# Peptides against a protein of PDB entry 8YVU: the designs that were tried, part 35

Target 1, 39 residues: chain A of PDB entry 8YVU
Amino acid sequence: PQLCYILDAILFLYGIVLTLLYCRLKIQVRKAAITSYEK
Target 2, 160 residues: chain B of PDB entry 8YVU
Amino acid sequence: TWLTVLKKEQEFLGVTQILTAMICLCFGTVVCSVLDISHIEGDIFSSFKAGYPFWGAIFFSISGMLSIISERRNATYLVRGSLGANTASSIAGGTGITILIINLKKSLAYIHIHSCQKFFETKCFMASFSTEIVVMMLFLTILGLGSAVSLTICGAGEEL

## One batch from the design tools (peptide; made by RFdiffusion4, then SolubleMPNN)

Design b1_p11_2_s4 (from b1_p11_2, 9 letters changed)
Fold by OpenDDE base, seed 2:
Structure b1_p11_2_s4 (fold): chain B 39 residues (1-39), chain C 160 residues (1-160), chain D 39 residues (1-39), chain A 11 residues (1-11)
Amino acid sequence: as target 1 above (39 residues)
Amino acid sequence: as target 2 above (160 residues)
Amino acid sequence: as target 1 above (39 residues)
Amino acid sequence: DLLELLLKLFS
């Protein structure tokens, strides 16, 4: 049971980090698309 | 396009594979150091008795290292070696998944048969602990297999 | 305790999906950057 | 970025 909670914590943290990175990357894609459209 | 993407992430996949291997090795060594698996009755630790955490970790480590070296040096012989190692690692990963699934089934069956309602019973605790470790190892093995397969595809694409 | 294992499975699956999406998005950023450089 | 982070862990 303790190991399960530890794994949950790690996976949860990993999910949060990936979500943040994904959001940042999505914003970058949008910015790149806008820049490409203006040029 | 997909091959070019895999090529660009080859080093990342190699590092991930090495990391997975190291974690598996750590789990194996810790379990073997803390628990005398040979004295534990039953097939709860069948995957550990088979030595998967050790030989699997070796295969994944070698394949990951070869992949990184191959990417850095870009030599034909290293590419072939990496392809071979990654193929072997993929096979090892598949075998490992099978072993872990079998172990998981046995552990779950043990818990069911002994009606492990009392967590503090040594046998039930060991079975539960084994189940948790096997699940973690299964997840790591799936990640390792994914990386090895990706590296294999990338290497095969470079040979063509 | 059973809920913990279910949560582990869900979080693990979520992590895999996010990883795939992140990879796809990263490719899109690179393509957009190349297109912007050629124009 | 993630690659650099991982490489930093192994350095």
Scores: peptide ipSAE 0.480, ipTM 0.800, DockQ to the pose 0.038
Fold by OpenDDE base, seed 3:
Structure b1_p11_2_s4 (fold): chain B 39 residues (1-39), chain C 160 residues (1-160), chain D 39 residues (1-39), chain A 11 residues (1-11)
Amino acid sequence: as target 1 above (39 residues)
Amino acid sequence: as target 2 above (160 residues)
Amino acid sequence: as target 1 above (39 residues)
Amino acid sequence: DLLELLLKLFS
């Protein structure tokens, strides 16, 4: 049971990091799209 | 293209493969050090009896190292060697997954047959522990196989 | 303990999906950057 | 980018 919780913690952390990176990347895509439209 | 993305991530995939191999080796070493698998009744640790954490870790480590070296030196002979090693590692990973699934089924069957409601019983505890370790090893093996397959595809694309 | 394993499976699946989505977004950002450069 | 992130994690 302890090992399961450790794995959960690692996977949860990984998910959070990926979510943050995804959000940042999505913001970059939106900024690029806006810049392209103004062009 | 997908091939271009994989080429840029070759070093990362190689490092991931080596890391996965090292973790698998560590788990194998810990289990062998803490438990005398030869004295454990049943096939709860069949994957460990087969030595998968050891030979699998060796194959993945070699494959990862060759992939990194091939990417850094950019030599044709190293690319071919890396492709061969990654192919071998992919086969080993597939075999390992099969062994781990069989072990997992046996462990779960053991828990079901003995009605392991009392977790404090030694046999039930060992079966549960085995199940947890096998699941972790299975996840790691899947990650390693994914990296090996990705590296194989990348290497094959470079030869074409 | 059973709930822990279920959580592991869900988190693992979530991680895979996020990784795929991240890769797709990264490709889109690269395509946008190339298009911006050609302009 | 991903490699730099990994290096940052290990550093």
Scores: peptide ipSAE 0.453, ipTM 0.794, DockQ to the pose 0.037
Fold by OpenDDE base, seed 1:
Structure b1_p11_2_s4 (fold): chain B 39 residues (1-39), chain C 160 residues (1-160), chain D 39 residues (1-39), chain A 11 residues (1-11)
Amino acid sequence: as target 1 above (39 residues)
Amino acid sequence: as target 2 above (160 residues)
Amino acid sequence: as target 1 above (39 residues)
Amino acid sequence: DLLELLLKLFS
């Protein structure tokens, strides 16, 4: 049971980090697309 | 740049907020239907007694829906309404987190005081169940608050 | 305890989906960067 | 993409 809660916390943190990274990456894709279009 | 990104993700954040709200409402309804919280000793279900799953879900759902509608129709009055609703939802989310933390502390204290080695005992089982539900609700509330704050920032940027 | 396992399953699935999306997005960023460099 | 996926869930 305690291990399950620890795993939940780790997975939750992982989900948050991945969401932030995904958002950053999405911004990078958009910036790259705009830069490529301006050239 | 951050505002432009948030604007593009407004609909997504709104949908996420609605989903979070619905899940919270479902959990609250299920717990209230299965358990008679009023007859349980202690403040193990303080967040439920306060009705947080209900009013919190309503606030998040309304703010999410308004955000989606505002984005789709691009009307000034809808933008202001969405901003107000998201601000209210952000405040509600913060309050909800506080309530849930207090509930979690009480539940954990109860488990510790009663030395709940026998989880099959009714009182210890209820305390453990409360702890699990409160943790889930806390995670959902954090997600909802994040979406509401993001939408609030985006709406504020549109008003400027 | 059973609820904890259910939550773990949901969070795990969410993490997998986000990881896949992140990988796809990362590939897109790389492709966009290469295209911008060739111009 | 994730938005579309979520919209499909609510549809």
Scores: peptide ipSAE 0.484, ipTM 0.802, DockQ to the pose 0.039
Fold by OpenDDE base, seed 4:
Structure b1_p11_2_s4 (fold): chain B 39 residues (1-39), chain C 160 residues (1-160), chain D 39 residues (1-39), chain A 11 residues (1-11)
Amino acid sequence: as target 1 above (39 residues)
Amino acid sequence: as target 2 above (160 residues)
Amino acid sequence: as target 1 above (39 residues)
Amino acid sequence: DLLELLLKLFS
């Protein structure tokens, strides 16, 4: 049971990091799309 | 397009593969050092008895290292070597997944047969511990296999 | 204990899905950047 | 970016 909770913590942290990276990338896509539209 | 993306992330995939291999090796070493698997009754540690954490880690480490070296030096002979190593690692990963699934089934069957609802008994504790470790190893093996397959596709694309 | 294993499976699946989405989004950013450069 | 993040994580 303790090992299971450790794995959960690692996977949870991994999920948070990936979510933040995804959000940053999504913002970059939006900025690139806006720049292309203005030209 | 997907091939181009995989080529750009080849070093990352190689590093991930090496990391996965090292973690697998660490788990194998810890389990072997803490537990005397040879004296444990049953096949709850069948993956460890088969030596998968050791040989699997070697295959994945070699594959990852060759992939990184191939990307950095950009030599044709290294690309071929990396392709061969990644193919071997992919096969090893598939075999490892099979072994781990069999181990998991045996561990779960043991828990069911002995009605291990109370984890205070030594045998039930070992079966539960084995199940947890095998699940972790299975996840790591899937990640390693994904990296090896991706690197194999990249290497095959470079040769064509 | 059973709930912990279920959570592990869900978090693992979530991690895989997010990784795939991140890769797709990264490709989109690259395509948008190329299109912006050609203009 | 992801490679740099990993390198930062393991540095």
Scores: peptide ipSAE 0.472, ipTM 0.804, DockQ to the pose 0.039

Design b1_p11_3_s1 (from b1_p11_3, 5 letters changed)
Fold by OpenDDE base, seed 1:
Structure b1_p11_3_s1 (fold): chain B 39 residues (1-39), chain C 160 residues (1-160), chain D 39 residues (1-39), chain A 11 residues (1-11)
Amino acid sequence: as target 1 above (39 residues)
Amino acid sequence: as target 2 above (160 residues)
Amino acid sequence: as target 1 above (39 residues)
Amino acid sequence: TEEEKLLELLL
């Protein structure tokens, strides 16, 4: 059971990091789209 | 194209594969160091008895390294070598998943048959521990397989 | 302990889905960047 | 570092 909780913690951290990266990338896409509309 | 994206992530996938391999190797080593699997009765550690954490980790590590080297040097011969290694790693991963599923079924069956209400019984504890480790290894193997397959598809796309 | 394994499975699936979405988003960023250079 | 480059490639 302790190992399972450790894995949960790792996967949870990974999920958080990926979510943050995804959000950053989404913001970049939006910025790129806005820049393309302003040309 | 999907191939272009995978090509750009090829190095990352290779690193992920190596990392997964290292984690699998570490788990295998830890389990072998803590538990004398050879003296454990039953098939609850069948995946470990088969040496999967070791050979699987080696295959994934080699595949990942070859993929990274192939991407960096951009040489045709390295691409073919990487493709071969990734294909082999994909097969190894699939085999590993199969072994782990079988082990998981055996471990779960053991827990069910022995009515492991007393978690403190050594056999029930070992079966539970085996189940936990096998599940972790299964996840890692799926990740490794995913990376290896992705790299294989990328390599195949470069040869077309 | 069973809940832990279920959580692991959910988090793992979430990680895979996020990875795929991240890859797709990265492609979109690249396409947007290329389109901005062609203008 | 190669790790930083990889992180930069990821980011």
Scores: peptide ipSAE 0.386, ipTM 0.797, DockQ to the pose 0.052
Fold by OpenDDE base, seed 2:
Structure b1_p11_3_s1 (fold): chain B 39 residues (1-39), chain C 160 residues (1-160), chain D 39 residues (1-39), chain A 11 residues (1-11)
Amino acid sequence: as target 1 above (39 residues)
Amino acid sequence: as target 2 above (160 residues)
Amino acid sequence: as target 1 above (39 residues)
Amino acid sequence: TEEEKLLELLL
């Protein structure tokens, strides 16, 4: 049971980090698209 | 386009594969050091008795290393070697998943049969611990297989 | 304890899906950058 | 460094 909770914590942290990275990447795509339309 | 993307991520996939292999090896070593698997009756640790954490880790490590070296040196012989190693690692990963699933089924069956309501019983604790470790190993094996397959597809695309 | 394993499975699946989406988004960013340099 | 480039590529 303790190992399960440790795994949950790791997976949860991984999910949060990936979500943040995904959001940042999505913002970058939007910025790149806007810059491409202004040129 | 997909092949180009896989090529760019080849080093990352190789590193992930090596890391997965090292984690699997560490888990195998820890389990073997803490638990005398040879004295444990039953098939709860069948995956460990089969030596999967060890030989699987070796295959994944070799595959990952060859992939990284192949990408860095861009030599035809290294590309072929990496493709071969990744193919072998993919087969090993598939076999490992099968072994782990069988072990998981046996462990779950053991817990069910012995009605392990009291986690403090040594046998029930060992079965539960084995189940947890097997699940972790299964996840790592799936990640390793995914990386190996991706590297295999990338290598095959470079040969064509 | 059984709930912990179910949570692990859900978090693992979520991690895989996010990884795939991140890879797709990264490809889109790269394509957008290349298109911007060709103009 | 190659490691920094990899980190920049990941971030």
Scores: peptide ipSAE 0.347, ipTM 0.781, DockQ to the pose 0.049
Fold by OpenDDE base, seed 4:
Structure b1_p11_3_s1 (fold): chain B 39 residues (1-39), chain C 160 residues (1-160), chain D 39 residues (1-39), chain A 11 residues (1-11)
Amino acid sequence: as target 1 above (39 residues)
Amino acid sequence: as target 2 above (160 residues)
Amino acid sequence: as target 1 above (39 residues)
Amino acid sequence: TEEEKLLELLL
């Protein structure tokens, strides 16, 4: 049972980090699309 | 610039693969040291009995090391060697996933058959522990496979 | 205890999906950068 | 620098 909670914590942290990276990348894609539209 | 990015990504993937392999070895050694798997009745530890944490970790470690060396030396022969090693590691990872899934099914079946609602029984505790370890190993194996496949694709792209 | 394993499965699936989406988005950013450079 | 832009792309 303790190992399960440790795994949950690791997976949760991984999910948060990936979500932040995904959001940053999504913002970059949007900025690139806007720059392409202005040219 | 793109090739340098891919190279940095390859090194990172190779390091991740080696790290995954080392973690798998550590789990394998810890389980073997704490539990006498040979005396445990049933197929709860079938993945460990098959030696997957050991041979799988070796394949992933070799693949990761070859990938890092290939990136550092920028030699065509090393790129081919890395591609071969990553392909072999991908196959090993797929086999490992299959073994772990089979082990997980057996462990879950054991828990269901013995109505392991009371975790205080030694057999039920061992089955629960096995399932937890197998899930962790499965996660690590999937990460290792993902890195190996990514490195294989990158290596194949460099040969074309 | 069963809830912990269910949570592990959900978090694991979420991690896989996010990783795939991140890879796709990264490819899109790369394609956008190449298109911007040709221009 | 190009390296910083690359790091921003990776990160």
Scores: peptide ipSAE 0.297, ipTM 0.780, DockQ to the pose 0.049
Fold by OpenDDE base, seed 3:
Structure b1_p11_3_s1 (fold): chain B 39 residues (1-39), chain C 160 residues (1-160), chain D 39 residues (1-39), chain A 11 residues (1-11)
Amino acid sequence: as target 1 above (39 residues)
Amino acid sequence: as target 2 above (160 residues)
Amino acid sequence: as target 1 above (39 residues)
Amino acid sequence: TEEEKLLELLL
């Protein structure tokens, strides 16, 4: 049971990191789209 | 192209493969050090008895190292060697997954048959522990296989 | 303990989906960067 | 370095 909770913690952390990276990348795409529209 | 993306991530995939292999090896060594698998009755640790953590880790490590070396040196002979190693590692990973699934089924069946509501029985504890380790090893093996297959596709794309 | 394994499966699936979405988004960012350079 | 640029691109 303890190993399962450790795995959950690792996967949860991985999910959070990926979500943050995805959000950052999405913001970058939006900024690039805005810059292309102003050109 | 998808191949161009994979080529750029080839080193990362190789590192991931090596790390996965090292983790598998660590789990194998820990289990072998804590438990005398030879004295454990039943097939609960069949994957460990087969030595999968050891040979699987070796194959994945070699494949990952060859992939990294091939990318860094950009030599045609190394590309072919890496492709061969990654193909072998992919086959080994598939075999490992099969063994782990069989072990998992046996462990789950054991828990079900013995109605392991009382964790105080040493056999039930060992079966549960085995199940947890096998699941972890299965996840790691899937990750390793994914990296090996990706590297194989990259290598095949470079030869075409 | 069974709930822990279910959580592991959900988190693992979430990680895979996020990884695929991240890869797609990364490709979009690269395409946008190439398009901006050709202009 | 190219590695730092890659890290900046990833982060």
Scores: peptide ipSAE 0.310, ipTM 0.769, DockQ to the pose 0.048

Design b1_p11_3_s2 (from b1_p11_3, 7 letters changed)
Fold by OpenDDE base, seed 5:
Structure b1_p11_3_s2 (fold): chain B 39 residues (1-39), chain C 160 residues (1-160), chain D 39 residues (1-39), chain A 11 residues (1-11)
Amino acid sequence: as target 1 above (39 residues)
Amino acid sequence: as target 2 above (160 residues)
Amino acid sequence: as target 1 above (39 residues)
Amino acid sequence: SEEEKLLQELL
């Protein structure tokens, strides 16, 4: 059970990091699309 | 396009594979150091008795290292070597998953049969511990297999 | 303990899905960058 | 004890 909770914590942290990276990447895509539209 | 993306992430996949292998090796060594598996009754540690954490870790490590070297040197012979190593690692990963699933089933069955409501019984504790370790190893093996398969696809795409 | 293992499975699945989405988004960013450079 | 129960839940 303790190991399960540790794994949960690791996976949860991984999920948060990926979500943040995904959000940053999504913002970059949006910025690129806007710049492309203005050209 | 997908092949190009996978090629660009090849180093990352290789590093992930090596990391997964190292973690698996660490778990294997810790379990072997803390527990005398040979004296444990039952098949709750069948994956460890089969030596999977060791040989699997070796295969994944070799595959990851070859993938990184192949990407850096960009030599045809290294690409083929990496493809072979990743294929072998994929097979090893698949075998490992099978072994771990069997072990997991046995451990869960043991817990169910003995109605391990009293956790402090040594046998129940060992079965529970085995289940936890096997689950962790299973996740790591799936990650390793995913990386190995991805690298195999990349290598195959470069040969075409 | 059962809930912990279920959570592990959910978090693991979430991690896989996010990884796939991240890869797709990264491809889109690269395509957008290439298109912007060709213009 | 509650401590033993907690330990059992964590283990």
Scores: peptide ipSAE 0.342, ipTM 0.779, DockQ to the pose 0.021
Fold by OpenDDE base, seed 4:
Structure b1_p11_3_s2 (fold): chain B 39 residues (1-39), chain C 160 residues (1-160), chain D 39 residues (1-39), chain A 11 residues (1-11)
Amino acid sequence: as target 1 above (39 residues)
Amino acid sequence: as target 2 above (160 residues)
Amino acid sequence: as target 1 above (39 residues)
Amino acid sequence: SEEEKLLQELL
């Protein structure tokens, strides 16, 4: 059971990191779209 | 700005790949040190007997390192090398997944056949342990494969 | 113990989905950048 | 062994 919790912790951390990266990328896409619209 | 972000993402993916490889290697080493796999009857540790934690970790580590070096030096030859390494790592990851799935099936079959409801028997305990480790290794391998494939796509896009 | 394995499965699925979405978003960003450069 | 017991606790 402890190994399962360790795996959960790793997967959870990975999920958080991916979510942050996804949010950053999404913000960049939005900025690019706004810049394209202003031209 | 976009290229710098993509580079940062590639570095992150490379680091993730190396980390995954190191974890796999650590698990392999721990299992080999704690358990005398050679004396364990059955195929519950088939992935370990095949040496996957070792060679898989090596491939992923090399791929990750090459990816990081390629990004840092911005040399065309390193980009090609990274692409090749990531492709090789992707193939290795796919092979590893296959081996791990086979091992998992064997372990689960063993548990089912021997009605291992009581985990106190040595064989049932080993089968359960193998199952848990194999599942962890499978998840790590899938993560490593995902990173390697992502890096391969990024590298291919830079060459085009 | 069973709940831990269920959590592992959910987190793993979440990680896969996020990875796919991240890849799609990255492709969109690249396409937007190319389109902006051609203008 | 104590190691086996520890492993059992980890499982």
Scores: peptide ipSAE 0.423, ipTM 0.814, DockQ to the pose 0.019; fails the geometry check
Fold by OpenDDE base, seed 3:
Structure b1_p11_3_s2 (fold): chain B 39 residues (1-39), chain C 160 residues (1-160), chain D 39 residues (1-39), chain A 11 residues (1-11)
Amino acid sequence: as target 1 above (39 residues)
Amino acid sequence: as target 2 above (160 residues)
Amino acid sequence: as target 1 above (39 residues)
Amino acid sequence: SEEEKLLQELL
C-alpha cells in the first residue's frame, strides 16, 4: 500500500518529464521541417 | 511560435477537458450513490458536500464544448465566447483545487488524530477512502485547469 | 488502496504510450537530420 | 482465507 503511493509519485513525475521532452522534440521536428521546406 | 502549437492542439485540449469533467462527474455520482454524505459526521467529504464534482464538471464540460465548437466553426463570436467560458472554467478549477486541498488536510488530520492503525473502524476506512478520492479528484482538477488555461491563452492570442 | 492500484495502472499505461511516441519522434528527428546532412 | 490475505496485501 505505501509502495503504491510511492510508485504513483514516481510515475507521475516520469509522465511530466516525458511530456516536456515530447513537447521539446515536437517543436524541434517542426523547426526542422520548416527549415527543410525553406531550402 | 508557442501560440501556434497551442492552436493546433486546441481540439485535443478541449476533448481532454471534457473527459476530465466526465470522470469528475462519474466520481461524484458514485460517491453520492454509495455514501450518504449527509449522514457522515465530520468534514471528511467537505468537497462533495459543497457539490464540487457537480458544478466543476459542468463548468469544465461547457468550457471544453465551447472550445471545440469555436475551433471547428472559426467564428469570431464563438472565439470570444470560448475565451470567456475558459476563463470562467480556469477560475472554477482554481477554486476547486483550493477546496480539495482543504478537504485533504482535514482528512489527513482526522487519520492522524484517530491513529487509524485499525482500518476496520468504519470512521478510519471512510477517512482513507475520502483521502484517496480527493487525491484523484485533485489530479483530475489540475489536468482540467491546465487544459482550460491553455485554451484561454490560445483564445487570447487569437484576439491579439 | 484499490484506487491506488488503478491509478498506477493508468499512469503506467500512459507512461508506456508516451515512451513509444517519444521513441518514434526521436527516430523521425534522426532520420530528418541524416537526410539534411546528405543534401 | 487467501482472499483476506490478498485484501490485506492490497490495503
Scores: peptide ipSAE 0.314, ipTM 0.762, DockQ to the pose 0.021
Fold by OpenDDE base, seed 2:
Structure b1_p11_3_s2 (fold): chain B 39 residues (1-39), chain C 160 residues (1-160), chain D 39 residues (1-39), chain A 11 residues (1-11)
Amino acid sequence: as target 1 above (39 residues)
Amino acid sequence: as target 2 above (160 residues)
Amino acid sequence: as target 1 above (39 residues)
Amino acid sequence: SEEEKLLQELL
């Protein structure tokens, strides 16, 4: 059970990091699309 | 700016791969230090007997390091080397998953056959512990495989 | 204790899905950048 | 024992 909780913590942290990276990437895609449309 | 972002992502994947490898190595070392696997009868620790935590960790570590170095130096020979290492790591990860699944099945079968209601029996405790460790290693191996495959696809795309 | 393993499974699945989505988004960003550079 | 209970909670 302790190992399970440790794994949960690692997976949770990984999920948070991936979510933040995904959000950043999505914002970048939107900015690139806007810049391409203005040219 | 986009190239810089992609480089940062590749570095992150490489770091994740190295971290996964290090965790696997640590688990392998701890299990080998605490448990005398050679004296444990049965196939509960078959993945450890096969040496997967060791060679798997080495492959993933090398792949991650090469990926980071390749990204930093941006040399053609390093990119090819990283691609090769990531491919090898992907194969190793697939093999590791297979071994771990087999070990997990054996451990679960052992628990079922012996009706391990008393958790404090040494054999049942070892089987349960093995199951937990194998599950953790399986998750880590899948994460490592995902990172290696991602890096392989990214590297192949840069060569084309 | 059993709830911990269920949580692990959910978090693991979430991690896989996010990784796939991240890869798809990354490919889209690359394609957009290439198209913008050719113009 | 309390230790056994703690172990059961940890397991």
Scores: peptide ipSAE 0.351, ipTM 0.801, DockQ to the pose 0.019; fails the geometry check

